# Peptides against a protein of PDB entry 3NZW: the designs that were tried, part 55

Target 1, 212 residues: chain A of PDB entry 3NZW
Amino acid sequence: TTTLAFRFQGGIIVAVDSRATAGNWVASQTVKKVIEINPFLLGTMAGGAADCQFWETWLGSQCRLHELREKERISVAAASKILSNLVYQYKGAGLSMGTMICGYTRKEGPTIYYVDSDGTRLKGDIFCVGSGQTFAYGVLDSNYKWDLSVEDALYLGKRSILAAAHRDAYSGGSVNLYHVTEDGWIYHGNHDVGELFWKVKEEEGSFNNVIG
Target 2, 222 residues: chain B of PDB entry 3NZW
Amino acid sequence: QFNPYGDNGGTILGIAGEDFAVLAGDTRNITDYSINSRYEPKVFDCGDNIVMSANGFAADGDALVKRFKNSVKWYHFDHNDKKLSINSAARNIQHLLYGKRFFPYYVHTIIAGLDEDGKGAVYSFDPVGSYEREQCRAGGAAASLIMPFLDNQVNFKNQYEPGTNGKVKKPLKYLSVEEVIKLVRDSFTSATERHIQVGDGLEILIVTKDGVRKEFYELKRD

## One batch from the design tools (peptide; made by RFdiffusion4, then SolubleMPNN)

Design b2_p13_6_s1 (from b2_p13_6, 8 letters changed)
Fold by OpenDDE base, seed 3:
Structure b2_p13_6_s1 (fold): chain B 212 residues (1-212), chain C 222 residues (1-222), chain A 13 residues (1-13)
Amino acid sequence: as target 1 above (212 residues)
Amino acid sequence: as target 2 above (222 residues)
Amino acid sequence: QLPRAPSTQPWWL
């Protein structure tokens, strides 16, 4: 898996691959590694598929309950804390989760929290999470600027995942791309790596380790 | 040491059509190299136009299916005989599986039915409850032999329009029930030839708006 | 060796 999220002047970009594996077996190429918790809040999934899917869905329920009780959308901080507290209760039980909780509230602005099954909860501007995270960081860090346009930011997110999909055997399938603003998240499509790779290679003159 | 799991072999296969879905399984049950039964059905009509199979360790599979059937029953009791939708069934099964997260059901679960729009639906689960809706999925002993075939023949992977220099993919289209049945039969006959844990009989459950029907075909008894 | 389908293995992301 490779997931990433970063803040920039235009909000948050979230990009993820879609491959699931079981050992050397490609279990799926079409897994949704972003959970849409609510129109303003996203969760990303890396690690055990069931752990992430189950508990982030559960998180969605908790966030909805918060909204019902408090008559206000839950903050990104609180949502991430709920998940963090949950996994902390299971510490040592063998959960495997590397998650990012990404959202936009009026109070917080665009916000990203990293939460993993080790009990780590971090607020930050840039995270890449998964087996391909270092590959994504290589591209992302090299091109990231706060002042990126939305278009450039979207491309950078997509391009970073593509790099990871190329190098990480456990990442691939497609890139799912999101832009989060004050108005909520916007889905920017599913980009098949098989097509995207060649397009990017041609347009950039990149990936020269592969002969076209 | 404690080793609670067995492997009873077999293979299952789900394919979704436009207005139907198919879930098929062989009827062989084995332990190690011994055939326990040549006809032990593992694909079940669970009511509400949902068919289910949990392939792997049969004891776990049976337990899971029974629990789900009970879940359907209680859903009716609690919700005024409301039909359980396939997506809700999938979520329920996730909870059944994940409820044993730390002592998992040793099975690959597939359900098939129609979604709320009447479109064919296949959901596949890992042992601990992650799930995905797909057009097709093979599970069990010969899944590795069948799944790539399904990728090619259902989802038309690696197929391109002739004369396009590989630039135009073969367009996706729904398969007819007849085409799907052919693929299922070819899948299982082929798997039977190459896998000792697959054979004896093939039972296919076809879900349409009119309900569930069953077809049975003999497989090699080797 | 050819991988066996993870009929009894959890999926990883």
Scores: peptide ipSAE 0.447, ipTM 0.798, DockQ to the pose 0.542; fails the geometry check
Fold by OpenDDE base, seed 4:
Structure b2_p13_6_s1 (fold): chain B 212 residues (1-212), chain C 222 residues (1-222), chain A 13 residues (1-13)
Amino acid sequence: as target 1 above (212 residues)
Amino acid sequence: as target 2 above (222 residues)
Amino acid sequence: QLPRAPSTQPWWL
């Protein structure tokens, strides 16, 4: 898996691959690694598929209950803390989760929290999570600027996942891309890695390690 | 040393059509290199137009199916005989599986039916309860032999329109029930030739708006 | 923790 999220002047970009594996077996190329918790809040998935899917869905329920009880959307800080507290209670049990909780509230603005099954909870501006994270960081860190346009930021997110899909055997399938603003998240499509690779190679003159 | 898990072999396959879905499984049950049964059905009608199979360790599979059937029954009791939708069934099965997260049912679970719009639906589960809706899925011993074939023949992977120099993919389209049955039969006959844990018989459950029907075909008995 | 499975593995992302 490769997931990433970063803040910039235009909000948050979230990009993820869609491959699931079982050892050397590609179990799926079409897994949804982003959970849409509410119109303003996203969760990303890396690690055990069931652990992430189950507990992030549970998190969604907790967030909805918060809204019903408090008559206000849950903060990104609180949502991430709920998940963090949960996994911390299970520490040592063998959960495997690397997640980012990304969203917007009027109070916080665009916000990203990293939460993993070790109990780590970090607020930050840039995270790449998964087996391909270092490949994504290589591209993302090289091109990141706060002042990126929305178009350039979307491309950078997509391009970083593509790099990881190329080098990480456990990442691939497609890129799912999101842009989060004060008006909520916007889905920016599913981009098949096979098609995207050749397009990018041609347009950039990149990936010259591949004959074509 | 005691091992709580066994492997009873076999293979299952689900394919969704436009207004139907199929779930098929061979009828061979094995332990190691011994055939326990040449006809032990592993695909079940669970009611509410939902068919289910949990392939791998048969004891776990049977237990899971029984629990789900019971869940359907209680759903009717609690919700005025409301039909359980396929998506709700999938969520319920996730909870059944994940409830044993630290001592899993060692099975690959597939369910098939119609969604609330009457479209064919196939859901696949890992042993601990992650799930995904797909157009097709193979599970079990010969899944590695069949799934790539389904990628090519159901989802038309790596197929392109002639004369486009690989620039235009073959368009996706739904397959007819007859076409799906052909693919299922070819999949299982091929798998039987190359995998010792697959064979004897093939049972196919077909789900339509009119209900569930069954078809049976002989497979190689070696 | 997951026990070792003879032929069935969980999915990883």
Scores: peptide ipSAE 0.429, ipTM 0.798, DockQ to the pose 0.423; fails the geometry check
Fold by OpenDDE base, seed 1:
Structure b2_p13_6_s1 (fold): chain B 212 residues (1-212), chain C 222 residues (1-222), chain A 13 residues (1-13)
Amino acid sequence: as target 1 above (212 residues)
Amino acid sequence: as target 2 above (222 residues)
Amino acid sequence: QLPRAPSTQPWWL
């Protein structure tokens, strides 16, 4: 898996691959690694598929309950804390989760929290999470600026996942891309790596290690 | 060291059509190199137009299916005989599987039916309850032999329109029930040739708006 | 741990 999220002047970009594996077996190329908790809040998934899917769905329920009880959307901080508290209770039990909780509230603005099954909870501006994270960081860090246009930011997110899909055997399938603003998240499509790779290679003149 | 899990072999396969879904399984049940049964069905009609198979360790599979069937029953009791939708069934099965997260059912679970729009639906589960809706999925012993074939023949992976220099993919389209049945039969006959844990018989459950139909075909018995 | 089998192993992301 490779997931990433970063804050920039235009909000938050979230980009993820879609491959699931079972050892050397490619289990799926079409997994949804983003949970849409509410129109303003996203969760990303890396690690055990069931662990992430189950508990982030559960998180969604908790966030909805918060909204019903408090008559207000849950904060990104609180949502991430709920998940963090949960996984911490299971510390040592063998859960495997690397998640990012990304969203917007008026109180917080655009916010990203990293939460993993080790009990780590971090607020930050840039995270790449998964087996391909270092590959994504290589591209993302090299091109990231706060002042990126929305278009450039979307491309950078997509491009970073593509790099990871190229180098990480456990990442691939497609890129799912999101843009989060004060108005909520916007889905920016599913981009098949098989097609995207060649397009990017041609347009950029990149990936010269591959003979096309 | 003692292993609580067995492996009863077999293979299952689900394919969703436009207005139907198919879930098929061989009827061979084995332990190691011994055939326990040449006809032990592993694909079940669970009611509400949902068919289910949990392939791997048969004891776990049977237990899971039984629990799900019971869940369907109680769903009716608790919700005025409301039909359980396939998506809700999938969520329920996730909870059944994840409830044993730390001592999992050693099975690959597939269910098939129609979604609330009448479209064919196939859901597959890992042993601990992650699930995804897909157009096709193979599970069990010969899944590794069949799944790539399905990628190619159902989802038309790596196929391009002739004369386009690989620039135009073969378009996705729904397969007819007849085409799906052909693919299923070819899949299982082929798998039987190359996998000792697959064979004897093929049972196919076809789900349509009119209900569940069963078809049976002989496979090699060697 | 579960025996290694593609269809009976937990999925990883």
Scores: peptide ipSAE 0.440, ipTM 0.789, DockQ to the pose 0.619; fails the geometry check
Fold by OpenDDE base, seed 5:
Structure b2_p13_6_s1 (fold): chain B 212 residues (1-212), chain C 222 residues (1-222), chain A 13 residues (1-13)
Amino acid sequence: as target 1 above (212 residues)
Amino acid sequence: as target 2 above (222 residues)
Amino acid sequence: QLPRAPSTQPWWL
C-alpha cells in the first residue's frame, strides 16, 4: 500500500493506491483505501485490510453519533483521537493499522492526523503511509510547496502514488484521488496505473528506466 | 503441536451479471490426500435471495453459514420480516468474521445476490472480515488458477480493440447467464485437471429476481 | 496463528 495526504494553500490532497496482497498473491487491484466518513472527513487505510476497514467504519459510526448528540460535525482532532484511543486499548493484540484522518471543520480548517496501531497520533501537513511510503516521499518532498495550485497539487499527489506503484511490489492497481476544501471532499477519479504510467512517461519524459 | 485448523480443499466462484448473480462450488471434500466426500455441497441458499459459501476449513465454514442463517432469521423477527439486502448481509458477515479476529474462521467467504437496484452483486471476504463488492471472485484451493482467467474473461483484462495500438481497452459489458455458466464450467473443468483438491461435482446457484435455482454438473472423479 | 495458504490468508494493504 501507498497512501498520502498533504496540506497546501488550496486545502488537502489525498491519494491512495488500490492493491491488496496476501503474501505474493495479488488479492485485489480495486480496493477502496479511502473511507468517506462524511462529506468533510476522510480516512485512509494501510496495514491489515480487515483491521482498517472494520475500525474506520466503526469510527464513522462514532462520528455520526457525535453529530446526532452535539448537533455539530465532529472535529478532525476528536475523530482521530477516538480512533487512537481505540487502537491503544488493543495495543499488543496484533492490530495492524496505518491511517490518516483528513478533513475540514470551521474551527480547525484543513487538518490531517496520522494514527497507527502502535498508538502514535500525529498532526501534520504531509504524510505518506504504507510499504511504498518512501517512494512517494521521494517525489512528494522534492516537489511540494505550500503555494501549489490545485491542479499542480492534484497532479503531485497522483504522481507520487504512481512512483510508489512503480517501485513497490505491494502497491499498484490504480490511484484514487481526493481534494478536500472548506466545501468538503471532491473525488477526482480512479486512475489505472497501467494507463497512467505510460501517459506520464510520455508527457514528462520520465521513467526512463523503462523502455517502451 | 495442536493445530485447530484443517483444510478441506475445494473451490468456489462468484460472478455477477446485470440482473443475476451466480455462486458455484465443487462438491469435493478432502483431508490431505483423502477424499471424504464426492458430494458435499458448500454453496447455500440463505434466504432473502442471498447465496453464501465459506470455503477452506469446513467446520469453520459450516459454523459461519449457520450463524449467518440465524442472523437472517433474527433480522426478520426484529424488523417485521424486512428483506435483508445484500449490502447489509455483507456488513453483517464482516461482524461475524471480525468477532473472531483473534481466532479467525479459516475460510474464504463469498456471497451473491441482487442489490437494491436489481443488479447482480458478489461480495468476497478475507478470513477476518475485510470485504469488497466485485464482478467476480474465485476462492479456495484453485483460486490462483481461476482468478486470472476471470480477470481476462469477465473483466476483459489485457484485451484491447484491434487496430488501436493497444490504446483502447475492450469495453466492459455484462455477460449473459449462458455466458457466465460457460465460464464457470470451463473454470472448474480446467481447475479439476490441475488441482487434486477440486473435482467430483459442480453445483451452481443462480440468483435472479425470481429466486434461486440450482444446476449440477459432473466433474472428473480422479 | 493463521494457516499459510494464500487463498486463506488475510489481505494486506
Scores: peptide ipSAE 0.438, ipTM 0.798, DockQ to the pose 0.575; fails the geometry check

Design b2_p13_6_s3 (from b2_p13_6, 8 letters changed)
Fold by OpenDDE base, seed 4:
Structure b2_p13_6_s3 (fold): chain B 212 residues (1-212), chain C 222 residues (1-222), chain A 13 residues (1-13)
Amino acid sequence: as target 1 above (212 residues)
Amino acid sequence: as target 2 above (222 residues)
Amino acid sequence: QLPVAPSTQEWWL
């Protein structure tokens, strides 16, 4: 898996691959590694598929209950804390989760929290999570600027996942891309790595280690 | 050291059509290198137009199916005989599986039916309850032999329109029930040839708006 | 006490 999220002047970009594996077996190429908790809040998934899917879905329910009880959308801080508290309670039980909770509230603005099954909860501007994270960081860190246009930011997110898909055997399938703003998240499509790779190679003159 | 799990072999396969879905399984049950039964059905009609199979360790599979059937019963009691939708069934099965997260059911689960729009639906589960809706899925012993074939023949992976130099993919389309049955039969006959845990018989459950029907075909009895 | 579960075909992301 490779997931990433970063803040920039235009909000948050979230990009993820779609491969699931069981050892050397490619279990799926079409897994949804972003959970849409509500129109303003996203969760990303890396690690054990069931752990992530189950508990992030549960988190969605908790967030909805918060809204019903408090008549206000849950903060990104509170949502991430709920998940963090839960996984910390299970510490040592063998959960495997690397997640980012990304969203927008009027109080917080665009916000990203990293939460993992070790009990770590971090607020930050840039995270890459998964077996391909270092490959994604290589591209992302080299090109990241706060002042990126929305278009350039979307491309950078997509391009970083593509780099990871190319080098990490456990990442691939497609890139799912999101842009989060004050008006909520916007889905920017599913981009098959097979097609995207050749397009990017041609347009950039990159990936010259592969003969076309 | 005691191993609580067995492996009873077999293979299952689900394919969704436009207005139907198919869930198929061989009828061989084995332990190690011994055939326990040449006809032990592992695909079940669970009511509400949902068919289910949990392939792997048969004891776990049977337990899971029984629990799900019971869940359907209680759903009717609690919700005025409301039909359980396939998506709700999938969520329920996730909870059944994940409830044993630390001592999992050693099974690959597939369910098939129609969604609320009347479209064919197939859901697959890992042993601990992650699930995904797909057009097709193979599970069990010969899944690695069949799944790539389904990628090519159901989802038309790596197929391109002639004369486009690989620039235009073959368009996705739904397969007819007859085409699906052909693919299922070819899948299982091929798997039987190359995997010792697959064979004897093939049972296919077809779900339509009119209900569930069954077809049976002989497989190699080697 | 939970029995030692063998490796399952768990999906990883």
Scores: peptide ipSAE 0.466, ipTM 0.813, DockQ to the pose 0.367; fails the geometry check
Fold by OpenDDE base, seed 5:
Structure b2_p13_6_s3 (fold): chain B 212 residues (1-212), chain C 222 residues (1-222), chain A 13 residues (1-13)
Amino acid sequence: as target 1 above (212 residues)
Amino acid sequence: as target 2 above (222 residues)
Amino acid sequence: QLPVAPSTQEWWL
């Protein structure tokens, strides 16, 4: 897996691959590694597929309960804390989760929290999470600026996942791309890596390690 | 060291059509290299137009299917005989599987039916309850032999329109029930030739708006 | 982890 999220002047970009593996077996190329908790809140998945899918879905239920009780959307801080508290209770039991909770509230603005099964909870502006995270960081860190246009930011997110898909055997399939603004998240499509790679190579003159 | 799990072999396969879905399984049950039964069905009609198979360790599979059938029963009691939708069934099965997260059911689970729009649906599960809706999925012993074939013949992977220099993919289209049955039969006959844990018989459950139909075909018995 | 065939193993992301 390779997932990433970063804040910039235009909000938040979230980009993820779609490969699942079982050992050397490619279990799926079409896994949805983003959960849409509500129109303003996203969760990303890396690690054990069942652990992530089950508990982030559970998190969605908790967020909805908050909204019903408090008559207000849950904060990104509170949502991420609920998940963090949950996995911490299971510490040592063998859960495997690396997640980012990304969203917008009027109180917080655009916000990203990293939460993992080790009990770590971090607020930050840039995270890459998964087996391909270092490959994504290589591209993302070298091109990131706060002042990116929305177009450039979307491309950078997509391009960073593509780099990871290229180098990490456990990442691939497609890129799912999101832009989060004050008006909520916007889905920016599913981009098949097999097609995207050649397009990017041609347009950039990049990936010259591959002949074609 | 004590191993609580067995492996009863076999293979299952689900394919969703436009207005139907199929779930098929061989009828061979084995332990190690010994055939326990040449006809032990592992694909079940669970009611509400949902068919289910949990392939791997048969004791766990049977337990899971029984629990799900019971879940359907109680769903009717609690919700005024409301039909359980296939997506709700999938969520329920996730909870059944994940409820044993730390002593999992040793199975690969597939269900098939129609979604609320009447479209064919196939859901597959790992042993601990991650699930995905797909157009097709193979599970069990010969899944690695069949799944690449399904990628090519159901989802038309690596197929391109002639004369386009590989720039235009073969368009996705739904397969007819007859075409799907042909693919299922070819999948299992081929798998039987290459895997000792697959064979004897093929049972196919076809789900349509009119209900569940069963078909049976002989497989190689060696 | 359970010793299963790759196709039936737990899925990882």
Scores: peptide ipSAE 0.460, ipTM 0.807, DockQ to the pose 0.594; fails the geometry check
Fold by OpenDDE base, seed 1:
Structure b2_p13_6_s3 (fold): chain B 212 residues (1-212), chain C 222 residues (1-222), chain A 13 residues (1-13)
Amino acid sequence: as target 1 above (212 residues)
Amino acid sequence: as target 2 above (222 residues)
Amino acid sequence: QLPVAPSTQEWWL
């Protein structure tokens, strides 16, 4: 898996691959690694598929209950804390989760939290999470600027995942891309790596390690 | 060291069509190299137009299917005989599986039916309850032999329109029930040739708006 | 002691 999220002047970009594996077996190429918790809040998945899917779905329920009880959308801080508290209760039990909770509230603005099954909870501007994270960081860090246009930011997110999909055997399938603003998240499509790779290679003149 | 899990072999396969779905499984049940049964069905009609198979360790599979059937029953009791939708069934099965997260059912689970729009639906589960809706899925012993075939023949992976220099992918289209049955039969006959844990018989459950139909075909018995 | 899920069959992201 490779997931990433970063803050910039235009909000948050979230980009993820879609491959699931079971050892050497490619289990799926079409896994949805982003949970849409509410129109303003996203969760990303890396690690055990069942752990992530189950508990982030559970998180969604908790966030909805918060809205019903408090008559206000849950903060990104609180949502991430709920998940963090949950996984911490299971510390040592063998859960495997690397998640990012990304969203917008009026109180917080655009916000990203990293939460993993070790109990780590970090607020930050840039995270890449998964087996391909270092590959994504290589591209993302090299090109990131706060002042990126929305278009450039979307491309950078997509391009970073593509790099990881290329180098990480456990990442691939497609890129799912999101832009989060004060108006909520916007889905920016599913981009098949098989097609995207060649397009990017041609347009950029990149990936010269591949002859085609 | 004691291993609480067995492996009863077998293979299952689900394919969703436009207005139907199929879930197929061989009827061989084995332990190691011994055939326990040449006809032990592993694909079940669970009611509400949902068919289910949990392939791997048969004891776990049977237990899971039984629990799900019971869940369907109680759903009717609690919700005025409301039909359980396939997506809700999938969520329920996730909870059944993940409820044993730390002593999992050693099975690959597939369910098939129709979604609320009447479209064919196949859901597949890992042993601990991650699930995805897909057009096709193979599970069990020969899954690795069949799944790539399904990728190619159902989802047309790596197929391109002739004369396009590989620039135009073969378009996705739904397969007819007849085409799907052919693919299922070819899958299992091929798998039987190359895997000792697959054979004897093939049972196919076809789900349509009219209900569940069963078909049976002989496989090699060697 | 109860076994954990076999790693070869669990889906990983």
Scores: peptide ipSAE 0.459, ipTM 0.809, DockQ to the pose 0.376; fails the geometry check
Fold by OpenDDE base, seed 2:
Structure b2_p13_6_s3 (fold): chain B 212 residues (1-212), chain C 222 residues (1-222), chain A 13 residues (1-13)
Amino acid sequence: as target 1 above (212 residues)
Amino acid sequence: as target 2 above (222 residues)
Amino acid sequence: QLPVAPSTQEWWL
């Protein structure tokens, strides 16, 4: 898996691959690794598929309950804390989760929290999470600027996942791309890695390790 | 140390059509190199136009299917005989599986039916309850032999329109029930040739708006 | 990792 999220002048970009594996077996190329909790809040998945899917769905329920009880959307800080507190109770039990909770509230603005099954909870501007995270960081860190245009930021997110899909055997399938703004998240499509690779190679003159 | 799990072999496969879905499984049940049964069905009609199979360790599979059938019953009791939708069934099965997260059911679960729009639906589960809706999925012993075939023949992977220099993919289209049945039969006959844990018989459950029908075909018995 | 079985064929992301 490779997931990433970063803050920039235009909000948050979230990009993820879609491969699932079971050992050497490619179990799926079409897994949804982003949960849409509400129109302003996303969760990303890396690690055990069931652990992530189950508990982030559970988190969605908790966020909805908060909204019903408090008559206000939950903050990104509170949502991420709920998940962090939950996984901490299971510390040592063998859960495997690397998640990012990304969203917008009037109180916080665009916000990203990293939460993992070790109980780590971090607020930050840039995170890459998964087996391909270092490959994504290589591209992302090399090109990241706060002042990126929305178009350039979307491309950078997509391009970073593509790089990880190219080098990480456990990442691939497609890129799912999101832009989070004050108006909520916008889905920017599913981009097949096979097609995207050749397009990017041709347009950039990149990936010269592969002869076309 | 004692291993609480067994492996009863077999293979299952689901394919969703436009207005139907199929879930098929061989009828061989094995332990190690011994055939326990040449006809032990493992694909079940669970009511509400939902068919289910949990392939792997048969004791766990049977337990899971029984629990789900019971869940359907209680759903009717609690919700005035409301039909359980396939997506709700999938969520329920996730909870059944994940409820044993630390002592899992050792099975690959597939369900098939129609979604609320009447479209064919196949859901696949790992042993601990992650699930995905897909057009097709193979599970069990010969899944690695069948799934690539389905990628090519159901989802048309690596196929391109002639004369386009590989630039235009073969368009996705729904397959007819007859075409799907052909693919299922070819999948199982070929798997039987190459895998000792697959054979004897093939049972196919076909879900349409009119209900569930069953078809049976002989497989090699060696 | 699951404690009970050496391999449960669980999916990983």
Scores: peptide ipSAE 0.466, ipTM 0.813, DockQ to the pose 0.391; fails the geometry check

